# Designs tried in a protein design run: peptides against a protein of PDB entry 3V4L. Part 313

Target 1, 386 residues: chain A of PDB entry 3V4L
Amino acid sequence: GQPLAKDKVALLIGNMSYWEHPKLKAPLVDVYELTNLLRQLDFKVVSLLDLTEYEMCNAVDEFLLLLDKGVYGLLYYAGHGYENFGNSFMVPVDAPNPYRSENCLCVQNILKLMQEKETGLNVFLLDMCRKRNDYDDTIPILDALKVTANIVFGYATCQGAEAFEIQHSGLANGIFMKFLKDRLLEDKKITVLLDEVAEDMGKCHLTKGRQALEIRSSLSEKRALTDPVQGAPCSAEALVRNLQWAKAHELPESMCLKFQCGVHIQLGFAAEFSNVMIIYTSIVHKPPEIIMCDAYVTDFPLDLDIDPKHANKGTPEETGSYLVSKDLPKHCLYTRLSSLQKLKEHLIFTVCLSYQYSGLEDTVEEKQEVNVGKPLIAKLDMHRGL

## One batch from the design tools (peptide; made by RFdiffusion4, then SolubleMPNN)

Design b2_p29_3_s4 (from b2_p29_3, 14 letters changed)
Fold by OpenDDE base, seed 4:
Structure b2_p29_3_s4 (fold): chain B 386 residues (1-386), chain A 29 residues (1-29)
Amino acid sequence: as target 1 above (386 residues)
Amino acid sequence: APVMGVIKPSEEEYKEYEKELEKLREERK
């Protein structure tokens, strides 16, 4: 019969906003596109941008909690990285220059932990460089991996080579994701699918001789990303996993705020990523005596590091949200919260209504505090150790 | 330390690249 997945879980990490390294652009689009495709494949996807070392460790730990016997686990990483002695290191955004293994996450260590979960399939998609880091002399002593014939590595590049992003018109895509996305939905054994992606990359003039996909696999079964999920959650662990994922992707409900002046504001929320949320405000009712009226969000928790200059924009794009803008209501003010993983407390903020009455020169302000709890990934409480 | 490379194609190179990708999509149909 066709293989069944007990469940499907993916962790996607895109690191772009490095502190001490060149900033990337491709991970934004690549994580988003891959998230949407994996969701179509019935994956539970956690998508995270711009993680510190500590946040990456916690994200991996939370991902491992979602893994169980027969679950398909997929880890995607886009960012800076290196390979020393056949070990792949993902570079967090806070990594020093030069970074070393002590500042990075070893993919093979994650694989070891995934094998302990008795997963049905382990897929690693690594959109990072595989050059040796000459500043890191550490030889990882890995314990012997269990012989599980359920492992697939898709490396965006060959050993000792660079991976690239293509920047055009202010956007960027990784070369790997550009080809992978065109085949990801195909009902093929994952190694066959990746081999076809490798062939496609080898046909394109721009990528020829610059980047080639490497597939490393120990996969004895015909497993595909299209393999159906087992219908009803049959275990307590499956129920917990479903609830945990749902909790981590629960948006605040849209709110209608009523001000004393009779203005009604719709406050809405949209997820761009598991740690990136857009808040939008719109005036849904205005008394005719009010000639000007704006609703601003302010007083965010300090942990979110929200620059007021980037808040309350007239377009999603002005916040840096290019991907979800089509799904957002128009004629709002938009604020992008890009670091929800840092939220230690409830998301409490102020909605400030600024308005003017006809025939009065002075602007009046009314404020309402809004508590939306912990949105999205903030519900996982990734900071419990600090 | 090694970092991801950036390719900034010309407009012509990028158009050719998109055309090659579209051709590959058509060949799969």
Scores: peptide ipSAE 0.472, ipTM 0.931, DockQ to the pose 0.872
Fold by OpenDDE base, seed 2:
Formats: C-alpha cells, structure tokens, sequence
Structure b2_p29_3_s4 (fold): chain B 386 residues (1-386), chain A 29 residues (1-29)
C-alpha cells in the first residue's frame, strides 16, 4: 500500500547575519519558499532565522520533541558549514572566526537522536559548504548509528566542494533551492525527486561544473514528501505534538486601541517566520479637530535588541520585510521583530500616540501599554536552559 | 574557514540561466 506518515514535521534554519563571517542573503528566501511548499505538503514547519549556537541546540531539541514513531522528520539548513571526516557541521551566527566543531552543530549527532525516535523517514537538506575546515582537527567520536533504512541526505554540493548563492538584482535563491522548489511538490519517491533536481542542476550552464547535488540514502521504501498524514491523531503523543506546534505558530489577536482624544488605532500582527513577526499600526478613526496624528510602537523588551531607527517604518521593506509585504495592510507603520526566540518574558510594549489640535502649536502625547503574551516561537521558551 | 560561495552573474548570464530554468519547467509539462 501507499506509505502513511504518522505526522510530518520540518525544522528549517537559515543563518545569514553572521557576526564574524560573510553575511548571506539566500537563506531568507530559501527558508521562506521552502516553508510555504512544505506547508502545502501538510508539514508542521518551524522556520527560524539567525540562530546562535545555543538557540540552534534548543531548536533541534524542540524539533526532536515533535518526532515520534512513524513521523516524517525533515531538517533543512542554509548557511555556512563544513564537513570534516564525513561529519557535517552547521555554523551558528555567533560562531567565532575561525570556528571549530565545539562552536557548531553536528548533523550526524542530530541523526542519531532522530533514529532513537523511530521516525518513519529522516530527510536532511543541507545547503552549506562541504569543504574541510583546516582550523578544526577534532575527530568526533560518534556512537554507532542504528541500521535504519529510512535516511535521505540531499547535500547542495559534492563532498569537499562549496555551495553557492546567486546574488543578482536583490533577493534570490541559493542554487540548491532554485532547482528543488520546482520539483518539491511532485508525488515521487524522495530519492527520485532529488535525482531529478540533480539532473536539472546539471543541465543549466551557470550551475554545471560549479555545484552538483549529492544524494546519500538508505531508504528501502517508496516514501515521498507527498505521503498522506495518518488521519485523526490517535495517540496522546500526537495530540501533544499538534498542540506544541500550534502554540509555536499562534499570533497575537489584532487589537483596537482607543485613546482619550477619540483616536482609534488598529494594532495587527503578521508572521514572517516562526521567530520573525511584523507589528503594524494604523489610525482607523481620527476626530476632525486633530490635524496631525501618528502612532508609534516603543519600549520593547531589551532581549529583542530593537533599534528604534528601524521601527515604525512607512513600508514593510524599510524594516527588512520583503517577503510578506504583499499580505500586509497598506498605510500602516511597520516594525519587524526578528529575534522572538530571545524573548524570555511576555511581549510588552508601548503604543505612543502623538497628535496636534487645530489652532494649538503644542503636540500632545498619549501612551498605552500593550501585553500580547508570548508570540510564535517565544511560547516554546527556547531559552529555558540559560 | 569554509564559507558559502557567492556567484555574481552578469545580466546576460542571469537571463540565460532564467531561460534555461523556464525551458526545464516547460519540459516537465
């Protein structure tokens, strides 16, 4: 019969804003597009940008909690990386220069932990370099992996080679995602799908001889990303998994704030990623006696590192939000919270209304504090270990 | 340490790349 997934869960990590390394651009688009495609495939997707070592460890731990017997697990990583002695290392944004294995996450360690969950399928999509790091002479002593015939690695490049992003006219995919996205929805065995992606990458002049997909598989069954999820959650563990994922993707409800002057503000929220949220404000009612009126958000928790110079922008794009801007209401002020994983407390901030009456020179200010609880990924308390 | 590479194609190389990709999409229909 057609294989069934007990559930389907994906963790997508895109690291771009490295402290001590060259900044990347492609992971933003790649994680966003892959998230949308995997959601169409009925995956529960956690999408995270710009994680520190500690945050990456916690994201993997939370992902492993969503895995169980017969669940399909997919890990995607886009960022800097290396391969030493057949071990793949994902580089966090806070990694020193030079980085070593002690600063990085070993993919084979994650695989070991996934095998302990008795997953139905383990897919790794690694959009990173596979060059040896000559600054790291550590040979990881890995415990023997279990013999499971359910593992697929899609490496964006060959062993010992670089992976590339294409930088042209603004935002673009990495090479791997550019080809993968065109086939990802096909109802094919995952190894066949990846082989077709490899063929496509080999046909294009720009990619031919620069980057080639490598497939490593032990997959003995005809499993596809299109395989249907088993219907109603029949186990307590499946209910817990569904609840945990739902909590990590819950947006704050839109609010209508009423000020004493009679101005009404709509406050809204949109998810760009599991750890990235856009706040938007709009004036929905203004008394005629008020000639000028602006509504700003301020006084964010210090853990979020919100620069006021990047808050309250007239467009989403001015905040660095290019992907969800089409789905946002127009004529707002926009603020992008890009580090929700760092939020230890409730998201409390101030809405400040600045206004002027007709015939008065002085600007009047009113303030309201807003508590929206823990939005999105902040509900998982990824920092509980610090 | 190893880092992801960057390809900065010319406008002409990029246009050809997009045509090759579109051709591959048409061949799948």
Amino acid sequence: as target 1 above (386 residues)
Amino acid sequence: APVMGVIKPSEEEYKEYEKELEKLREERK
Scores: peptide ipSAE 0.446, ipTM 0.925, DockQ to the pose 0.873
Fold by OpenDDE base, seed 5:
Structure b2_p29_3_s4 (fold): chain B 386 residues (1-386), chain A 29 residues (1-29)
Amino acid sequence: as target 1 above (386 residues)
Amino acid sequence: APVMGVIKPSEEEYKEYEKELEKLREERK
């Protein structure tokens, strides 16, 4: 019969804004496009940008809690990385220079934990370098992996080689994602799909001899990313998994705020990633006596590290949001919250209305506090251990 | 420590790369 997945879960991590290392651009587009494709494949997707070591560990732990017998697990990583002695290390944004294994996440340790869950398929898509780090002489003594036949690695590059970002005008995919996205929806065995991606990458002159996809697989069954999810969740664990995923994707409802002056503001929310939300404000009603009127958001929780200079922009692009801007209402003020994983409390902020009456020179302000609870990934309380 | 490499194609190299990608899409149809 056709293979069935008990469920399908994906964790996508894109690290770009490194503190002590060169900044990247491709992971933004790659995580976003892969999220949309995996959602079309009925994956429960958590998409996270710019994680610290601690935040990456917590994201992986939460991902592992969603895994169970016969579940398909997919881990995608785009960022800096290295490979020592066949062990792949993902580099967090707070990693020191030079980084070592103690500052990084070992993919083979994650694989070991996934094997303990008896997953139906384990897919690792690693868009990172595979060069040796000469500053790290540690050989991780990994316990012998169980002999399981449902593991697939797609390495964006060969052993000992670099992965590359193409820097051209604007936003572009990384090399690996540029080829992967064109085939990801095909109803093929995952190893066959990745082999076709490798062939495509080998045909292009820009990528040929610079970066080649390496496939490592123990996959003995015909498993595809297109494999249907088993019907209605019959187990308590499946219900819990569905609820946890739903919590991580719940946006605040849009609000209509009414001020004493008679101005009405629409407050709206959009998800760019599981840890990135855009707040937008628009004036929906203004009395004719009010000649100028602006609605600003301010007084955010300190945990979010929001610079007021980057808040209340006239375009989504001025906030650094280039991907969801087409789906947002026009003629708003936009604020991008890029670190929702850091939120320990409810998202409480102030909407400040600044306005001027016809014939009065003085600007008047009215303020309303808004509590939207814990949006998106903030519902998972990734920081409960700090 | 190892970091992701950067390819900075010329405008002509990038245009050829996009044509090669489009050709691959057409060959799959």
Scores: peptide ipSAE 0.447, ipTM 0.924, DockQ to the pose 0.862
Fold by OpenDDE base, seed 3:
Structure b2_p29_3_s4 (fold): chain B 386 residues (1-386), chain A 29 residues (1-29)
Amino acid sequence: as target 1 above (386 residues)
Amino acid sequence: APVMGVIKPSEEEYKEYEKELEKLREERK
């Protein structure tokens, strides 16, 4: 019969805003596009941008909790990285310069933990450099991996080589994702699909001889990302997994705020990533006596590190949100919360209405506090270990 | 430390790249 996945779970990490290293741009687009494609493939996708070492560890731990016997697990990483002695290291945004293995996540350690879950398929897509880090002489003694089938590595580049992003017109895409996205929905064995992606990368002039995909596989079965999920969750573990994923993807409900002056504001929420949310405000009713009014969001939790200069923008793009702008209502003020993983408490903030009456020179302010609970990834309490 | 590389194509190189990608999409239909 057709192979069935017990479930399909993906963790996508895109690190861009490095503290001590060159900033990247491609991971933003690549994680977003891959998220949308994997959702079409019935994956439960957690998508995270700009994680610290601690946050990456917690994201991986939460991902491993979603894995079980016969589950398809996909880990995608886009960011800085290196390979020492056949071990792949993902570099967190807070990694020092130079970084070492102690500051990084070893993919083979994650693989070991995934093997313990008896997963039906393990896919690693590593959109990072595979150069040796000469600042790290640590030879990780990896315990002998169990001889397990159903592991696939897609390395965006060859051993000892760089991975690249293409920067054009202010946007950047990873080379690997640019080709992968065009084939990802094909009903093919995952190793065949990746081989076709490798061939496509080899045909284009810009990518030929600069970056080549490497496939490492122990996949003995015909498994595809298109394989259907097995029907109704039969186990308590499957129910828990579904609930955990659902919690990490729950947006706050839209609110209608009514001010004493008779102004009504619509407050809405949109997810860009599992840890990135856009808040938008719009004036839906204004008394005719009020000639001007603006609704600002302020007083966010300090843990979110929100720069007021990037809040309350007239466009999503001015907040740094270029991807979801088409799905947002127009004529709002927009604020992008990019670090929801840092939220320890409920998201409480103030909506401030500033308005002017006809014939009065003085601006009047009214304020309402809003509590939207823990949005998206903040429900997983990734900080419980600090 | 190793870091991801950046390609900054010319406008012509980028247009050619997008054309090559479109050709690959057409070959899959």
Scores: peptide ipSAE 0.448, ipTM 0.925, DockQ to the pose 0.872

Design b2_p29_4_s1 (from b2_p29_4, 14 letters changed)
Fold by OpenDDE base, seed 3:
Structure b2_p29_4_s1 (fold): chain B 386 residues (1-386), chain A 29 residues (1-29)
Amino acid sequence: as target 1 above (386 residues)
Amino acid sequence: DAKEKSLLTSPGQIVYDEKTGKYVEKDPL
């Protein structure tokens, strides 16, 4: 019969806004495109951008809570990284320069923890540089991995080589994601699919002799990303997993705000990633005596680091939201919250209505406070250790 | 002050030039 997954769970991390290192661009598009493809494959996807060391550890711990016997686990990482002594290290955005293993997440440690969950399949897709870090002389004493015969590594590049970005129309993809996305939905054994991606990358004149995919696998069974999820969750653990994932992806409900002047505002919310939300405001009713009217959002929690210069934009693109802009309503003011993992409390903010009456020179303001609870990933309380 | 080139390697960029219809390699970010 066709193999069944008990469930399918993916953690996608894209680090691009490094503090002490060169900024990347590909992780934004690559995590977004891969999220949409894995959702079409019935994966429960957690997608996170720009994580600190502490936030990456917590994201991995929450991902491991979603894993259980016969579950398919996929970890994708796009960002800076290195490989020392056959161990792969993912570099957090707060990593010092130079970084060391003590500032980074070891992929083989995550694999050990995934093997303890008795997973049906473990897939690692590592879209990072694999150059040796000569500033890190530490030899990780890793415990011996179990022989589970269900492991697949796809490395975007060879050991000691760099990964590349392909920019088109201002957006950049990683080379690996460019070829992976064209095949990811194919009903093939995951190692066969990755081998075809490696062939396509090797035939391309842009990538030939510059970047090559490396596949490392112990996968003895025919397992595919297309393998159907086992039907209705029969176990209490599966129900808890489904509820935990659903909580981490719950958007605030759209609100209709009514001001004393008779203006009505629609406040809406859209998810770009599990930790990135767009807030948008629109005027749905305006009295004819009001000639100008704008609805601004302000007074955000300080833990979100919202720069007012990047808030309340006339387009999603001016906020840095290039991917979901087609799905957003037009003629709004847009604000991008890019660090929802940092939210300790409820998301409370002010909607400020600024308006002018016909024949009055002075601008009038009315304000309403809005509490939307903990949106998206903020429900997981990734900060409970501070 | 010579901006200390980050000793760390980052992904190289291949940029599509819409005017020429060609891909151009840029220095790694």
Scores: peptide ipSAE 0.025, ipTM 0.454, DockQ to the pose 0.426; fails the geometry check
Fold by OpenDDE base, seed 5:
Structure b2_p29_4_s1 (fold): chain B 386 residues (1-386), chain A 29 residues (1-29)
Amino acid sequence: as target 1 above (386 residues)
Amino acid sequence: DAKEKSLLTSPGQIVYDEKTGKYVEKDPL
């Protein structure tokens, strides 16, 4: 019979905005496009951008809690990384320069923990540099992985090679994601699919002799990303998994705010990533005696580190939101909350209406406080333990 | 106290469908 997944879960991490290292661009598009493809494959996806060491550890720990017997797990990482003595390390955005193994997540440690879950399939996709770090001489003594037939690794580079970003003008995929996305929906054994991606990369003039996909697999069974999820969640664990998935993706409902002057504002919310939300405001009704009015959002929680200079932009692109801008309403003011994993409390903020009456030079302000609860990933309280 | 094990998940507008008793991803379109 066709193999069945008990469930399908994915964690996608894209690190770009490094503090002490060169900034990347490809992870933004790569995580977004891979998220949309894995959703079409019935994966419960998390997409997280720009994680610190602590936030990455918590994200991985939470992902490991979803893994169980017969579950399909996929972990994707795009960012800086290195490989020393056969151990691969993912570099958090807050990593010092130079970074060491103590500042980074060891892939082989995560694999050991994934293997203990008796998963139906484990896929690791590493879109990172595998160059040696000469500033780290640590040899991790890792226990030997158990002989299991359920692990697949894709490395976007060979050992000792750098990942290449194609710096085009605008938004572009990384090289690996460019070829992976064209095949990811194919009903093929995952190793066969990745071998075909490796061949496509090897034929490309940009990648030929510079970057190759390395595949490591213990997978003896015919398992595909297209394998159907077992029907209605019959177990309490599967129901909990579905409910918590739902909770971590719940956007706030769009609100119609009414001000005393008779102006009505539409307040809306859009998800770009699990930790990235766009707030938008629009004037939906204005009395004729009001000649000008603008609706600003302000007074955000301090843990979000929102610079007011980057809030209330006339376009999504001016906030750094390029991917969802086509799906957003036009003629709004836009604010991008890029660090929802830091949110400790409810997202409470102020909507400030500034307006002018016909024949009066003075601007009038009205304010309304809005509580939208914990949006998206903030429901998971990833900061628990700080 | 069943520690609600948090669940790592991708953004969609998930709405509770009262008819099905399920959370469903509402396509934002």
Scores: peptide ipSAE 0.007, ipTM 0.352, DockQ to the pose 0.015; fails the geometry check
Fold by OpenDDE base, seed 4:
Structure b2_p29_4_s1 (fold): chain B 386 residues (1-386), chain A 29 residues (1-29)
Amino acid sequence: as target 1 above (386 residues)
Amino acid sequence: DAKEKSLLTSPGQIVYDEKTGKYVEKDPL
C-alpha cells in the first residue's frame, strides 16, 4: 500500500537581512511559495525569516518537538551557507564576518537529532552556497549517524558551487525554488521528483553549467511528500504536536474598536510567515461631522524593533509585504511586524485615532491600548534564554 | 486561456479543528 505519514512537519528558514554579509532577496519568495505548497500537501509548516543563531537553534528545537516516530520531517533553508568536510552549515543573520562553524547551524547535527525521533522521512532542501569556508578550519566531530534508510538531501547546487538568485526588478524565486515549485505537488517518490527538478534545471540555459541540483539519498522506500497523513491523532504525542503547531499559527482575532467621538475602527491581523504579521486598521464607521480620520498603530514592544517610518502605510507593499497584499482588505493602514520571535511579552500596542471635526482646524486624538497576547511564533518564546 | 489559479493563498488563519484533528485554513472571510 502507499506509505502513511504519522504526521508531516516542515521548518522553513529564509535568511536575507544579514548584518555583516550581503543581503539576499530570493528567500522571501522561496519560503513563502514553499510554505503554500507544503500546506497543500498537509504539512504543518513553520516558516521563519531572518533568524539569529540563537533563534535558529530554538526554531530547530521546536521543530524537533514536532517530530516523532513515523512523522515526515522537512527542513528547508535558504540563505548564506557553506560546506566543510561534507558538513553543511546554515549561516544566521547575526553571524560575524568571517563566520565559523561555532556561529552556524550544522545540518548533520539536526539530522542526528531527527534520527533520534524515529522519523518516517527526513528531507533536507538546502538552497545555499556550498563553497568551502576557508576561515573555518574546524572539523565537527559528529557522532555516527544511525543507519536509517529514510534520508533525502536536495542541494540547490553541487559541492563547491554557488546557488544563484535570478536578478529581476521585482520579487523572484531562487533558481532551485523556481524549478522545485513546478513539481513539488506531484505524487512521486521524493528522489524521483528531485531528479526531475534536476533535469529541468539542467535544461535551463540560465543554470546550465552554473548551478546543478545534487541529490543525496538513503531512501529505500517509496515515500512521497504527497503521502497521506494517518487519520485522527490517536496518540497523546500527536495531540501535543497539533497543539504546539496551532499555537505557533494562531492569529489574534479581528476586533472593532469604538472611540468616544463615535468612530469605529476595525483592527485586523494577517500572517505572512510564522514570525511575520501584518496589522491593518480601517475606518468602518465615521460620524458625518468628522471630515478627516486616521487610525495609527504605535507604542509597540521595544523587542520588535519597529521603525515608525515603516508603520501605518497606505499599502502592504510600502511595509515590505508583497506576498499577502492580495488577500488583505483594501483601504487600510498597514504595519508589518517582521520579528515576532523576539517578542518576550504580550503584544501590547496603542491604536491612535487622529481626527478633525468640520469647522475646527485642530486635530483631536483618542488612544486605546490593545493587548493581543502572543501572536503566532511568539507563543513559543524563542528568546527564553536571553 | 489557462487561468493561472494564483495558488497564492495567504497563510489564512490556520485553525486546529478539534473534531477532525486536522489543521484547516480558514479562508479570510
Scores: peptide ipSAE 0.005, ipTM 0.287, DockQ to the pose 0.015; fails the geometry check
Fold by OpenDDE base, seed 2:
Structure b2_p29_4_s1 (fold): chain B 386 residues (1-386), chain A 29 residues (1-29)
Amino acid sequence: as target 1 above (386 residues)
Amino acid sequence: DAKEKSLLTSPGQIVYDEKTGKYVEKDPL
């Protein structure tokens, strides 16, 4: 019969905005496009941008809570990284220069923990450099991995090589994702699919002799990313997993705010990633006596580190939101919250209405406080323990 | 049905439904 997954769960991490290292661009597009493809494959996807060491550890812990016996687990990482002694290290955005293993997440440690969950399939897609870090002579004493015949590694580059971003003007995929996305939906054994991606990279004149996909696999069974999920979520564990994932992806409901002057605004929310949300405001009703009227958001929680200069923009693109801008309503003011993982409490903010009456020179302001609870990933309390 | 689907959606292809004033997942056709 066709293999069945008990469930399918993916964690996608894209690190770009490094503090002490060169900034990247490809992870933004790569995480977004891979999220949309894995959703079409019935994966529960957690997609996260720009994580600190602590936030990456918590994201992995929450991902491991979604894993269980016979579940397919996929980890994708795009960012800086290195490989020492056959161990792959993912570099957080707050990593010092130089970074060491103590500042980074070891992929083989995550694999050990996934093997303890008795997963049906473990897929790692690593879009990072695999050069040795000469500033880290630490030999990680990893406990011997269990011999499981269900592991697949897709490394975007060969051992000791770099993964490259193609410097395009604007938004572009990384090299690996550019070829992976064209095949990811194919009903093929995952190792066969990745081998075809490796062939496509090898035929391309841009990548030939510069970057080659390496596949490492113990996968003895014919498992595909297209394998259907086994039945309705009939187990208590599957129900808990579905609820936990749903909780982490729940957007605030759209709100209609009414001001004393008779202006009505629509306040709406859109998810770009599990930790990135766009807030938008629009004037939906204005009395004719009001000649000018603007509705802006302010007084955000300090934990979100929102610069007011980047809030309340006339376009999504001016906030740095280029991916979801087509799906957003037009003629709004837009604010991008890019660090929802940092939110300890409820998202409380102020909506301020500035307006002018016909024949009065002075502007009038009205304010309303809005509490939208914990949006998206903020419901997981990824800061539990600080 | 539609409410349960909307809770189990990864961020990504959210389409604005002009009729509901809500972001809905575009059902992959």
Scores: peptide ipSAE 0.008, ipTM 0.348, DockQ to the pose 0.016; fails the geometry check

